# Peptides against a protein of PDB entry 5JXT: the designs that were tried, part 47

Target 1, 319 residues: chain A of PDB entry 5JXT
Amino acid sequence: SLLPKKEINVYIGMSEMQVKWYQKILEKDIDAVNGAGGKRESKTRLLNIVMQLRKCCNHPYLFEGAEPGPPYTTDEHLIYNAGKMVVLDKLLKRIQKQGSRVLIFSQMSRLLDILEDYCVFRGYKYCRIDGSTAHEDRIAAIDEYNKPGSDKFIFLLTTRAGGLGINLTTADIVILYDSDWNPQADLQAMDRAHRIGQTKQVVVYRFVTDNAIEEKVLERAAQKLRLDQLVIQQGRAQVAAKAAANKDELLSMIQHGAEKVFQTKGAFGTMAEKGSQLDDDDIDAILQAGETRTKELNARYEKLGIDDLQKFTSESAYE

## One batch from the design tools (peptide; aimed at target 1 E67 T73 I114)

Design b2_p20_3_s1 (made by RFdiffusion4, then SolubleMPNN; from b2_p20_3, 6 letters changed)
Fold by OpenDDE base, seed 2:
Structure b2_p20_3_s1 (fold): chain B 319 residues (1-319), chain A 20 residues (1-20)
Amino acid sequence: as target 1 above (319 residues)
Amino acid sequence: MRPPVPLPKVPEPRFEPEVE
């Protein structure tokens, strides 16, 4: 029988470089961030800010002039300049020692380029599929990864490219490096490993930048997923249509943690305490804290009715 | 024929400017 998947949100602090770039993004559009643009501020501008903040949460080298050089190098700076890379680097070593194989999903093909360079730097054998990958090359990559005795440890995928019904049950670990706005896209990605033919416990690690936009992306995705489940259960198919965040929701998401980011000198959370020198105990603590916060997050939305889940208010989860 | 091992990319910026 297929074991139920275990999902753990992994809450990760920003590196010092990420904090600096996150501040710069907010400062560039400070009037929009403060809501000073009023009714005139376009939803498009807010969506652009959200996209830049999500890029920052993934890796600062997604921005022009962020990577140190010339000369440009692939070295430890690729890891320590992004909190998610620091945790990923430690987690992958553990996963490999366990004899597990891992799918890494992102929304951003350019982040997969960084992850390729990282894989080469660490000597990890990998496959890659994104939205630009030709059909034949996609089949070849899947077959090479799934081959009995395959030496490919990592499969790098864009979340959407992974959604295409492929079977990757030869992996037992899934890392969502970032989250889709549509929780169904992430579920479809997980279901590449969590399918008939899987013999291991599938574990899903969802990376979430703490005290940043990604917490609100996660909360919104969890809320939407619960709403979708209740709508299906109650036969009320018409309610699912308001998928897109409104302007005020986007503004609230951008503002989340912004004050604390502006006040912060240096790194955030676990990255401030240990930086790149995370040990195995630090990883265990991060995973345990993440498991607790994941249970708490799910428990908040399980108690809410359809009418409450339609309101994007942070307060309605505590009343 | 094994697909050519991609030559180690010359260290270049990972940022591709979006050609507007």
Scores: peptide ipSAE 0.125, ipTM 0.460, DockQ to the pose 0.043
OpenDDE base, seeds 1, 3, 4, 5: peptide ipSAE 0.010, 0.033, 0.056, 0.033; ipTM 0.434, 0.468, 0.378, 0.383; seed 3 fails the geometry check

Design b2_p20_3_s2 (made by RFdiffusion4, then SolubleMPNN; from b2_p20_3, 9 letters changed)
Fold by OpenDDE base, seed 3:
Structure b2_p20_3_s2 (fold): chain B 319 residues (1-319), chain A 20 residues (1-20)
Amino acid sequence: as target 1 above (319 residues)
Amino acid sequence: SRPYIPLPYVPEPRFWPEVP
């Protein structure tokens, strides 16, 4: 029988470099961030800010002129300049030691390029599929990963490319490096490992930058998922889940944690305390805290009715 | 209408100089 998947949100502090770039993104369009544009502000402008903030949460080297150089080098700076990479680096060592195999999903093919450089740097054997990968090359990569005795430890995928009905049950760990705006895309990604033919306990780690835009992306995704479930259960097909964030929702998402980011000198949380020197106990603490917050998040939305879930609960930006 | 979130432009691959 297929075991239920375990899903854990892994809340990760920004590195010092991420904080600096997050500040720069907010400052570049501070009038938009403050809502000073009012009704004249374009939704497109806010969406652009959201996209830049999400890039920052993934890796600062997604920005032009962020990477130190020339000369450009693949070294430890690729890891310590992104909180998610620091946690990933420690987590992958543990996963490998356990004899597990891992799928890593991202929305950003450019992040997969960074992850390829990282895999080469650490000596991890990997496969890759994204939106540009030819159909034949996708089949070849899947077959190479799934073959008996495959030495491929990691499969790098864009979430949408991984959504194409492929079977990757030879992996038991799924890392969502970032989240899709559509929670169904992430579920479809998880279901590549969590499917008939899986013999292990599937564990899904969802990376979430703490005190940043990604918490609100996650909350919105959880809200939408619960709404979709309730609509199916109640047969109320007419409840069109508002597919698109409005301007006020986007503004609230941008503003979330912004004040704390502006006040922060250095890194956030565990990244400030230990940086790249995370040990196994630190990882366990992050995972335990993440499991607790995941349960709390799910419990919050499980209690809400359809009418409540249709309202964007702007809980205060200050609480 | 689903918000068209433009996928971030993938810049050209970083040319890492081959460290000799």
Scores: peptide ipSAE 0.193, ipTM 0.390, DockQ to the pose 0.023
OpenDDE base, seeds 1, 2, 4, 5: peptide ipSAE 0.053, 0.129, 0.094, 0.168; ipTM 0.397, 0.474, 0.483, 0.406; seeds 1, 5 fail the geometry check

Design b2_p20_3_s3 (made by RFdiffusion4, then SolubleMPNN; from b2_p20_3, 6 letters changed)
Fold by OpenDDE base, seed 2:
Structure b2_p20_3_s3 (fold): chain B 319 residues (1-319), chain A 20 residues (1-20)
Amino acid sequence: as target 1 above (319 residues)
Amino acid sequence: PRPPIPLPHVPPPRFEPEVD
């Protein structure tokens, strides 16, 4: 029988560079962040701020002029300048030693470009699929990854490209490097490894930047998922009108952690304490804290009824 | 002859050279 998947949210502090860029993004649009634009501030402007903050949470090199150079190099700076990369780098070493194989999902193809360079730098053999990958090349990549005795350790995918019904049950670890606004897209990504033919316990690590917008993206996704489950269970064919994130919710999401970000000189959390020098015990502590917070998050939404969940569920920014 | 295995996608250089 297929074992239930384990999902663990991995809460990760920003690097010093991420904090500086996060501050710069907020400062550039400070009037919008403070709500000073009133009723006249466009939802589009807030969505753009949200997108830039999510880029910052993924990697600062997603911004023009952020990467140090010339000369431009693929080196340790690619890792230590992003909290998620520091944790990923340690986690992948552990996963490889365990004889596991890993799917890494992101919403951002440009983040996959950074992850390709990282894979080359670390000597990890990988496959890649995104939205631009030709159909034939997708088949070839899947077949090469799934081949018996494949030397491919990592599969890099955009979350949407992974949704295409492909079977990747030769992997047992899933890393969601970022979250979709639609929790069903992330579930569909997990279900590439968590399918009939899987023989191992599937473990999903969801990376979440702590004290940043991604906590609110996660909370909203968890709430929507719970609402969808309750609607299905109650046989209420009223698809709760997916109501797009209203302006006030987007503003609240942008403001989340902003004060602490402005007050911070340097990195956050474990990134401030250890930086790139995370050991195996630090990773175990991060995973254990993440497992606890994941249980707490789920328990928070399990207690809410449909009417309570509907008050906070405005839609994904992309519907 | 099997068609040549397509060369692994050369990741686009992260750096677009600024064409001066």
Scores: peptide ipSAE 0.111, ipTM 0.411, DockQ to the pose 0.031
OpenDDE base, seeds 1, 3, 4, 5: peptide ipSAE 0.040, 0.081, 0.098, 0.075; ipTM 0.365, 0.406, 0.408, 0.389

Design b2_p20_3_s4 (made by RFdiffusion4, then SolubleMPNN; from b2_p20_3, 6 letters changed)
Fold by OpenDDE base, seed 2:
Order: structure tokens, then sequence, then C-alpha cells
Structure b2_p20_3_s4 (fold): chain B 319 residues (1-319), chain A 20 residues (1-20)
């Protein structure tokens, strides 16, 4: 029988470079971040800030002029300048040593470009699929990954491209490098490994930048998922959770952790204590803390009824 | 330590253009 998925949120501190870039993003639009624009603030402007903050949480080299060079080199700086890369680099070593194979999902094809350079730098054999990958090349990549005795360790996918009904049950580990606003897209990505033909326990690691916008993206996604589940269970099909955040929700998400980010000199959390020098015990501590926080998050939303889950989304529907 | 590997691709700007 197919074992249930184990999902663990992995809460990761920002690197010093991420903190500096996160500050710059907030400072560039400080009036919008402070809510000074009021009713005149564009929803588009807030969405753009959210997108830039999410880029920062993924990797600072997603911004022009952020990568050190010339000369441009693939080196340890690609890892230590992003908290998620530091954790990824340690996890992949463990995953490989265990004889597991891994799917890495992101919303950002440009992050997959960074991950390709990382794979080459570490000598990890990989496949890649994104939204631009031709149908034939996609089939070839899937077949190359799934073939018996495949030496391809990593599959790099955009979440949406991975959602397209493909079978990747030859992987047992899923890393969501970032989260979709639609929790169903992430579930569809996980279900590429968690399908008929899987023989191992599927483990999903969801990377979440701690004290940043991604915590609020995760909370919103968890709330929406719970609401969708309750609506289906109760047959109340008319309660389509409004998929789009309103201005006040976006503003609240942008403001989350912003004060602490402005006060911070250097890195955050585990990145401040250890930087890139994480050991196996540090990874175990991060995973244990993540498992605890994941249980707490789930337990928070499991207790909420439809009406409670709607109130958090509806305070902005009646103005 | 493995020596720095030159970026195999000419750095196509890893930047998604700012959505205007």
Amino acid sequence: as target 1 above (319 residues)
Amino acid sequence: ARPPVPLPKVPAPRFEPEVE
C-alpha cells in the first residue's frame, strides 16, 4: 500500500546578503510598506513588492547586480549567500547517502538556473523541466530520470510544469524550494512522487524563510487548503475560497517580520549562529523544530470551522 | 576544495524582469 506523505516545513533564516536585499526591497517602497498610500495604493505595487520579497527569500542572485563579479564564478558564495541553499546543500548530501532520489520544485525558472549551476558545481547529475521545455524534451527528461539504474539524482522542476500528470515515483524525496499561492499546485507536485508505483516513504521538505513573507504565504496557503477541504467535505461548493489576496492581506504579509529585518545587522536565526557551517546536528535540530512547527500549524487550522476560516478572508470582503 | 567552476553559461541575467 502507498504510505502517507510526511510533510515537514523547514524554517530557514536569511543569510546576511538576503537581509540586506530584503531591507533594500522594503526601503525602495517604504511608503507602501508603511501603508501610507492608503486606499490609493495599487494592488499591483503590493504584488510587485511581494514578488521581490519572495525572490529574496529564494536567492539574492535573482536581482540584477547581486551576483559578485566579474569574473563570474560558481563557488561556495552561491550557497552561503542564500539560507535555503545552505540547508539544501546539507540535505542533498544526506539524501544521496541514504540512496534516495529527489524532486526539487520552484515557482521560479530563474531559480532553477541557479540550481543547475549548483548541481554542476557539486557534481550532482540532474534533469530539468520548466514551462518552456518542449514536449519531446520533457518526455526524454522523464524517461532519463525514471530509467532503471538512472544516475540522475535530482530532478529540477517548476511547480506548474511538474503538475502535468507525470509519474516520478522513482524519487522518494520532494523539496518545495518555495510555495505556490495555490496549495493545490504544491499538492499536485508532491503527487508526482506520491503515486501508484511508489515503494518508499515519500518525504516532503517545504522550505520556508523564517521571519519573512514566506511564513505568511504558507499560513495563507494552509488556511485555503483547510477551507477547500471543509467545503468539499460539507458539500458547500459555493464557498470558493477567494484565490487572490486583497490589499490589506498583502500589506500585512509584506509587513510581517519587516521591523525585525530592519533592526537586524547580519544574518537571521540559524544562519546568524552557524552561517554556512551547519553540521548534521544543526540539520537535525532544524528538521525537528520544523516538524514541531508543522504540527502546530496544522493543529491551528484543524480546529477552525468554515466560518472562522472565512472571517480571516472576509474582513476585507465587506468594505 | 573543488576549484571555482566558471559559470557554464554566460550569465544570462538570472533576473526575471520586473513585471512592470
Scores: peptide ipSAE 0.048, ipTM 0.429, DockQ to the pose 0.039
OpenDDE base, seeds 1, 3, 4, 5: peptide ipSAE 0.030, 0.021, 0.047, 0.031; ipTM 0.432, 0.408, 0.369, 0.365

Design b2_p20_4 (made by RFdiffusion4)
Pose (drawn by RFdiffusion4):
Structure b2_p20_4 (pose): chain A 317 residues (1-241, 244-319), chain P 20 residues (1-20)
Amino acid sequence: SLLPKKEINVYIGMSEMQVKWYQKILEKDIDAVNGAGGKRESKTRLLNIVMQLRKCCNHPYLFEGAEPGPPYTTDEHLIYNAGKMVVLDKLLKRIQKQGSRVLIFSQMSRLLDILEDYCVFRGYKYCRIDGSTAHEDRIAAIDEYNKPGSDKFIFLLTTRAGGLGINLTTADIVILYDSDWNPQADLQAMDRAHRIGQTKQVVVYRFVTDNAIEEKVLERAAQKLRLDQLVIQQGRAQVAAAANKDELLSMIQHGAEKVFQTKGAFGTMAEKGSQLDDDDIDAILQAGETRTKELNARYEKLGIDDLQKFTSESAYE
Amino acid sequence: SEPFYGKRAKEKNEELEEEE
């Protein structure tokens, strides 16, 4: 029995420093922010703003010249200058206290570099797979974290790095520092720990910058995820739109017994006998429209799970 | 206690020493 994973959006604010940088990004190209300029502009200008705001929502030290002036030290400012780092510090502390291990995913490798300095600063044993990591390296990195009684605690990965089917069930908590545009990528990262061999409840925490660009980014991915489900769930429809033996057999046998019983004429003909007054016609049209409504209202309401013929129906016996 | 320097901090401080 594999327990369904718990996915939680953790909505996070921004530090005072992030606001300064967030405002500068928006100011440096305020024209495009207010939707100025021609409609012919290429997508490049806006997408550059999206990248900067994404980096800013992650950590201000991703911008050169942002870290407090030289010389550079790795201290508490690494934590308190990014809202996500403040939430993560207490979250990781609570995770170790309850005997849990965690996979931390990110879109940017430069952010895992920042998380490396954090792990060394707090004394956390950790592994890293980068996507810019050789094959034999990440094999060892997987094994190190999966070794029984492993020294490691945190596993730093990029959402794409490892490839398909790698197993990290020796962890039961997943933290998505930032989200991906396509939902299948984040969903695959969660299934590094949420797969066969996982014994404990998998909990996934997704850091989201509330009232900023990442909240809006998240709604779109949630929509795209919902659209994918509808397509996959309805993937049986085109194969259904020939005729089975039973379908053909049912068309022929329908009402055949009543036909054999009949010596004279059938229903509408036996009761009225090829002569029809106005009242008889009106009853035929009223009964038909009623049957027509009930038939259409029944089938136009159905779903794929009702229309889909099982392959075992072809096993006529 | 002495200041702690991470990997990135060491790289950046080495670049500053070279520039000087």

Design b2_p20_4_s1 (made by RFdiffusion4, then SolubleMPNN; from b2_p20_4, 10 letters changed)
Fold by OpenDDE base, seed 5:
Structure b2_p20_4_s1 (fold): chain B 319 residues (1-319), chain A 20 residues (1-20)
Amino acid sequence: as target 1 above (319 residues)
Amino acid sequence: MEPFYGARAKRRNAALAAAA
């Protein structure tokens, strides 16, 4: 029988470079961030800010002028300049030592380009599929990863490309490096490993930048998922979960943690304390804290009815 | 140690060299 998947949110502090770039993104559009644009502020502008903040949460090298150089090099700076990379680097060592194999999903193909450099730098053998991968190359990558005795440890996928009906049950670990706005896309990604033919306990690590926009992306995704589940269960097909965030929701998401980011000098949380020097105990603490916060998040939404979940799409729970 | 250049790093350096 297929074991239930274990999903935990891994809450990760920003590196110093991420904080600096996060501040810079907010400052560039400070009038929009403060809501000073009023009714004239375009939803497109807010969506652009959200996209830049999400890029920052993934890796600052997604921005021009963030990466040290020229010349550009592949070195430890690729890791320590992004909180998610610091945690990933430690987690992958554990996963490999356990004899597990891992799927890493992202929304951003340009992040996969960074992860490829990282894989080569660490000597991790990998496969890659994204939205530009030809059908034949996609089949070849899947077959190379799934073959008996495959030396491919990591599969790098965009969430959308990974969602397309493939079987990757030869992996037992899933890392969602970022989250989709549609929680169903992330579920479909997980279901590539968590499927008939899986013989191991599937564990899903969802990376979430702490005190940043990604917490609100996660909350909104969790809310939507619960609403979708309740609508299916209650047969209330008419509750079209408003799939698109409104302007006020986007503004609230952008503002989340912004004050603390502006007040912060240096990195956040464990990244401030230890930076790239995270040990195994620090990873255990991060995972344990993440498991607790995941249970709390789920428990919050499990108690809500359809009507409450619909209202919460309009009311920021932090009045 | 000589610097290591991943594929992305090589592409970025090449793009700069072509723009110069």
Scores: peptide ipSAE 0.583, ipTM 0.929, DockQ to the pose 0.617
OpenDDE base, seeds 1, 2, 3, 4: peptide ipSAE 0.580, 0.576, 0.580, 0.580; ipTM 0.928, 0.930, 0.930, 0.929

Design b2_p20_4_s2 (made by RFdiffusion4, then SolubleMPNN; from b2_p20_4, 10 letters changed)
Fold by OpenDDE base, seed 1:
Structure b2_p20_4_s2 (fold): chain B 319 residues (1-319), chain A 20 residues (1-20)
Amino acid sequence: as target 1 above (319 residues)
Amino acid sequence: MAPFYGKRARERNAALAAAA
């Protein structure tokens, strides 16, 4: 029988460079961040801020002028300038030592470009599929990855490209480098490994930048998933349609952790304490803390009814 | 060790060289 998948959120502090860029994004649109734009503030402006903050959480090199150079190089700075890369780098070493194979999903093809450079830099054998990959090349990449005795350790995918019903049961680890606004897209990604033909325990690591917008993206996704489940169970199909965040929800998400980010000099959390020098014990502590917070998050949403789940509780960005 | 130039580094360096 297929073993149930283990899902854990991995909460990761920002690097110093991420904090600086996160501050810069907020400062550039400070009037919008403070809600001073009032009724005139466009939903598009808030969505743009959200997208920039999510880019920052993924990697600061998604911004022009963040990457050191010229000349531009592929080196350790690619890792230590992004909290998620620091954790990924340690986690992949562990995964490889365990004889596991890994799917890495992102919403951002430009992040996959960074991950390709990283894979080559670390000597990891990989496959890649994104939205631009030709159908024949997709088949070839899947077949190469799934081949018995394949040397391909990593499969890099955009979450949308992974949604196409492909079988990747030759991997037992899934890393969601970032979350989709639609939790069903992430589930579909997980289901590429967690499917008939899987022989191992599937483990899913969801990377979440701590004290940042990604916590609210995760919460909203979890809320929506629970709502979708309850709507299916109760036959109330009409409730699922409010997919798009309103202006107030977007503003609350942007404001989440912003004060602490402005007060922070340097990096956050384990990134402040250890930087790129995380050891195996630090990774175990991050994973254990993540497992605890994941259980707490799930328990919070499991107790909520449909009416509660329809209320986006703007927990104040100041608590 | 000699600097390593991944795809992105090569593309960016080439773009700068073409603009100069």
Scores: peptide ipSAE 0.610, ipTM 0.937, DockQ to the pose 0.655
OpenDDE base, seeds 2, 3, 4, 5: peptide ipSAE 0.589, 0.593, 0.606, 0.602; ipTM 0.933, 0.934, 0.936, 0.935

Design b2_p20_4_s3 (made by RFdiffusion4, then SolubleMPNN; from b2_p20_4, 8 letters changed)
Fold by OpenDDE base, seed 4:
Structure b2_p20_4_s3 (fold): chain B 319 residues (1-319), chain A 20 residues (1-20)
Amino acid sequence: as target 1 above (319 residues)
Amino acid sequence: MEPFYGKRAKERNAALAAAA
């Protein structure tokens, strides 16, 4: 029988470089961030800020002028300048040692380009599929990854490209490097490994930048998922979950953690204490804290009714 | 150790060399 998947949110502090770039993004549009733009502030402007903040949470090298150089090199700076890469680098070593194989999903093809450089730098054999990958090349990559005795350790996928019904049950670990706004896209990604034919316990690690917009992206996705489940269970087809965040929701998401980011000198959390020198105990602590916070998050949304889940009020997160 | 140049590093360095 297929074992239930284990899902763990992995809460990761920003690197010093991420904090600096996060501050810079907020400062560039400070009037928007403070809600001072009034009626003229377009939803498009807020969506652009959200996209820049999400890029920062993924990797600062998604911005022009962030990467050290010229000359540009592929080196340890690719890892230590992004909190998610520091955790990923340690986690992948453990995953490899245990004889597991891993799917890594992202929303951003440009992040997959960074992850390719990382894989080559670390000597990890990988496959890649994104939205631009030709159909024949997708089949070839899947077949190469799934073949008996495949030496491909990592499969790099964009979440939506991986959602296309493919079977990747030869992997038992799923890393969601970032979250989709649609929780169904992430579920569809997980279901590439968590499907009939899987022989191992599937473990899903969802990377979440702590004290940043990604916590609110996660909360919104979890809320939407619970709402969708309750609507299905209650047969109330008419509760069209308002699919798109409104202006005030986007503003609240942008403002989340902004003050703490402005006050922060250096990195956040374990990234401030140890930087890139995380040991196995630090990873265990991060995973344990993540498992606790994941249970708390789930328990919060399990108690909410449809009416509460429809009220995306900033206030209900503090009771 | 000689610097390692991944795909992005090679592409960026080549673009700079072509613009010089």
Scores: peptide ipSAE 0.608, ipTM 0.938, DockQ to the pose 0.666
OpenDDE base, seeds 1, 2, 3, 5: peptide ipSAE 0.606, 0.587, 0.588, 0.602; ipTM 0.937, 0.933, 0.933, 0.937

Design b2_p20_4_s4 (made by RFdiffusion4, then SolubleMPNN; from b2_p20_4, 6 letters changed; failed a check: too like the target's own chain)
Amino acid sequence: MKPFYGKRAKELNEKLKELE

Design b2_p20_5 (made by RFdiffusion4)
Pose (drawn by RFdiffusion4):
Structure b2_p20_5 (pose): chain A 317 residues (1-241, 244-319), chain P 20 residues (1-20)
Amino acid sequence: SLLPKKEINVYIGMSEMQVKWYQKILEKDIDAVNGAGGKRESKTRLLNIVMQLRKCCNHPYLFEGAEPGPPYTTDEHLIYNAGKMVVLDKLLKRIQKQGSRVLIFSQMSRLLDILEDYCVFRGYKYCRIDGSTAHEDRIAAIDEYNKPGSDKFIFLLTTRAGGLGINLTTADIVILYDSDWNPQADLQAMDRAHRIGQTKQVVVYRFVTDNAIEEKVLERAAQKLRLDQLVIQQGRAQVAAAANKDELLSMIQHGAEKVFQTKGAFGTMAEKGSQLDDDDIDAILQAGETRTKELNARYEKLGIDDLQKFTSESAYE
Amino acid sequence: HEVRKSYAERWKEKEEKERE
């Protein structure tokens, strides 16, 4: 029995420093922010703003010249200058206290570099797979974290790094520091720990910058995730749109017994006998329209789970 | 506290090493 994972959006604000940088990004190209300029502009200008705001929502130290002036130290400012780091510090502290281990995913390798300095600062044992990591390296990194009684606690990965089918069930908590544009990428990261061999409840925390660009980014991915489900669930429809033996058999046998019973004429003909007054015609049209409504209202309301013929139906016996 | 290079200097050195 594999427990369904708990996925929780943790909505996070921004530090005072992030606001300063967030405002500068928006100011430096306020024209494109207000939707100015021609409609012919290439997508490049706006996408550059998206990248900067994404970096800013992650950590201000991703911008050169942002960390407090030289010389550079690694201290508490690494935590309190990014809203996500403040929430993560207490979250990681609570995670270790309850005997849990955690996989931390990110889109940007320069952010895992910042998380490396954090892990060393707090004394956390950790592993990293980067996507810029050799094959034999990440094999050892997987084994090190999966070793029984492992010294490690945190596993730092990029959402895409490892590839398909790698197993990290020795962890039961997943933290998505930032989200991906395609939902299948984040979903695959959660299934590093949420797969066969996982014994404990998998909990996934997704850091989202509330009232900023990442909240809006998330709604789109949630929509694209919902669209994918509808396509996959309806993937049986085109194969259904020939005729089975039973389908052909049912067409022929339908009402055949009543035909054999009949010596004279059938229904509409036996009761009225090839002569029809106005009242008889009106009853035929009223009974037909009624049947027509009930038939259409029944089938136009159905779904793919009702129309889909099982392959075992071809096993006529 | 231990003094270090900036993140920009460190990333640049890392990219130079990878190119080599």

Design b2_p20_5_s1 (made by RFdiffusion4, then SolubleMPNN; from b2_p20_5, 11 letters changed)
Fold by OpenDDE base, seed 5:
Structure b2_p20_5_s1 (fold): chain B 319 residues (1-319), chain A 20 residues (1-20)
Amino acid sequence: as target 1 above (319 residues)
Amino acid sequence: MEVRESYAERERRRELERLL
């Protein structure tokens, strides 16, 4: 029988560079962030701020003028300038030693470019699929990854391109480097490894930038998932219709952690204490804290009724 | 070390290539 998947939210502090860029994004639109724009503020402006903050949580080099150079080179700075890369780099070493194989999902093909250069830099053999990958090349990449005795350790996928019908049960670890606004897209990504033919315990690591907008993205995705479950159980088809974040919800998401970000002069949490010098005990502590917070998050939303959950529905900013 | 485009330059190039 297929073992149930273990899902753990991995809460990761921002690097010093991410804090600086997160501050810069908020400062650029400070009137919007403070709600001073009133009824005249466009939903589009708030959505743009949300998209920039999510890019910052993924990697600061997604912004012009953030990457050190010219000359531009792939080196250790690619890792230590993003909290998620620091944790990923340590976690992948452990996973490889365990003889596991990894699917890494992101919403951003531009982040897969960074992850590809990282794989080459660390000597990890990989496959890649995104929305631009030709159908034939997609089949070839899947077959190369799934072949008996494949030396490919990592599969890099965009969540949407990876969601369509493929079997990747030759991997037992799933890393969601970022989350979709639609929790069903992430579930479909997990189901590439967690499917008939899987022989191992599937473990899903969901990376979440701590004290940032990604916590609110995660909360909203959890609310939507619970609402979808309750609507199916109660036969109430009409409840699914309001999937769009309102202006007040978007503003609340942008404001989440903003004060603490402005007060911070360096990195956050374990990134401030250890930075790139994370050891195996630091990773165990992050995973244990993440498992606790994941249980608390799930327990919070399991107690909510349909009327409480209806207040928080989202459109994907990535269509 | 191999010299490359920045990730920002790479994106601008891909945006231009999609418009042509």
Scores: peptide ipSAE 0.615, ipTM 0.929, DockQ to the pose 0.589
OpenDDE base, seeds 1, 2, 3, 4: peptide ipSAE 0.608, 0.611, 0.610, 0.611; ipTM 0.927, 0.929, 0.928, 0.929

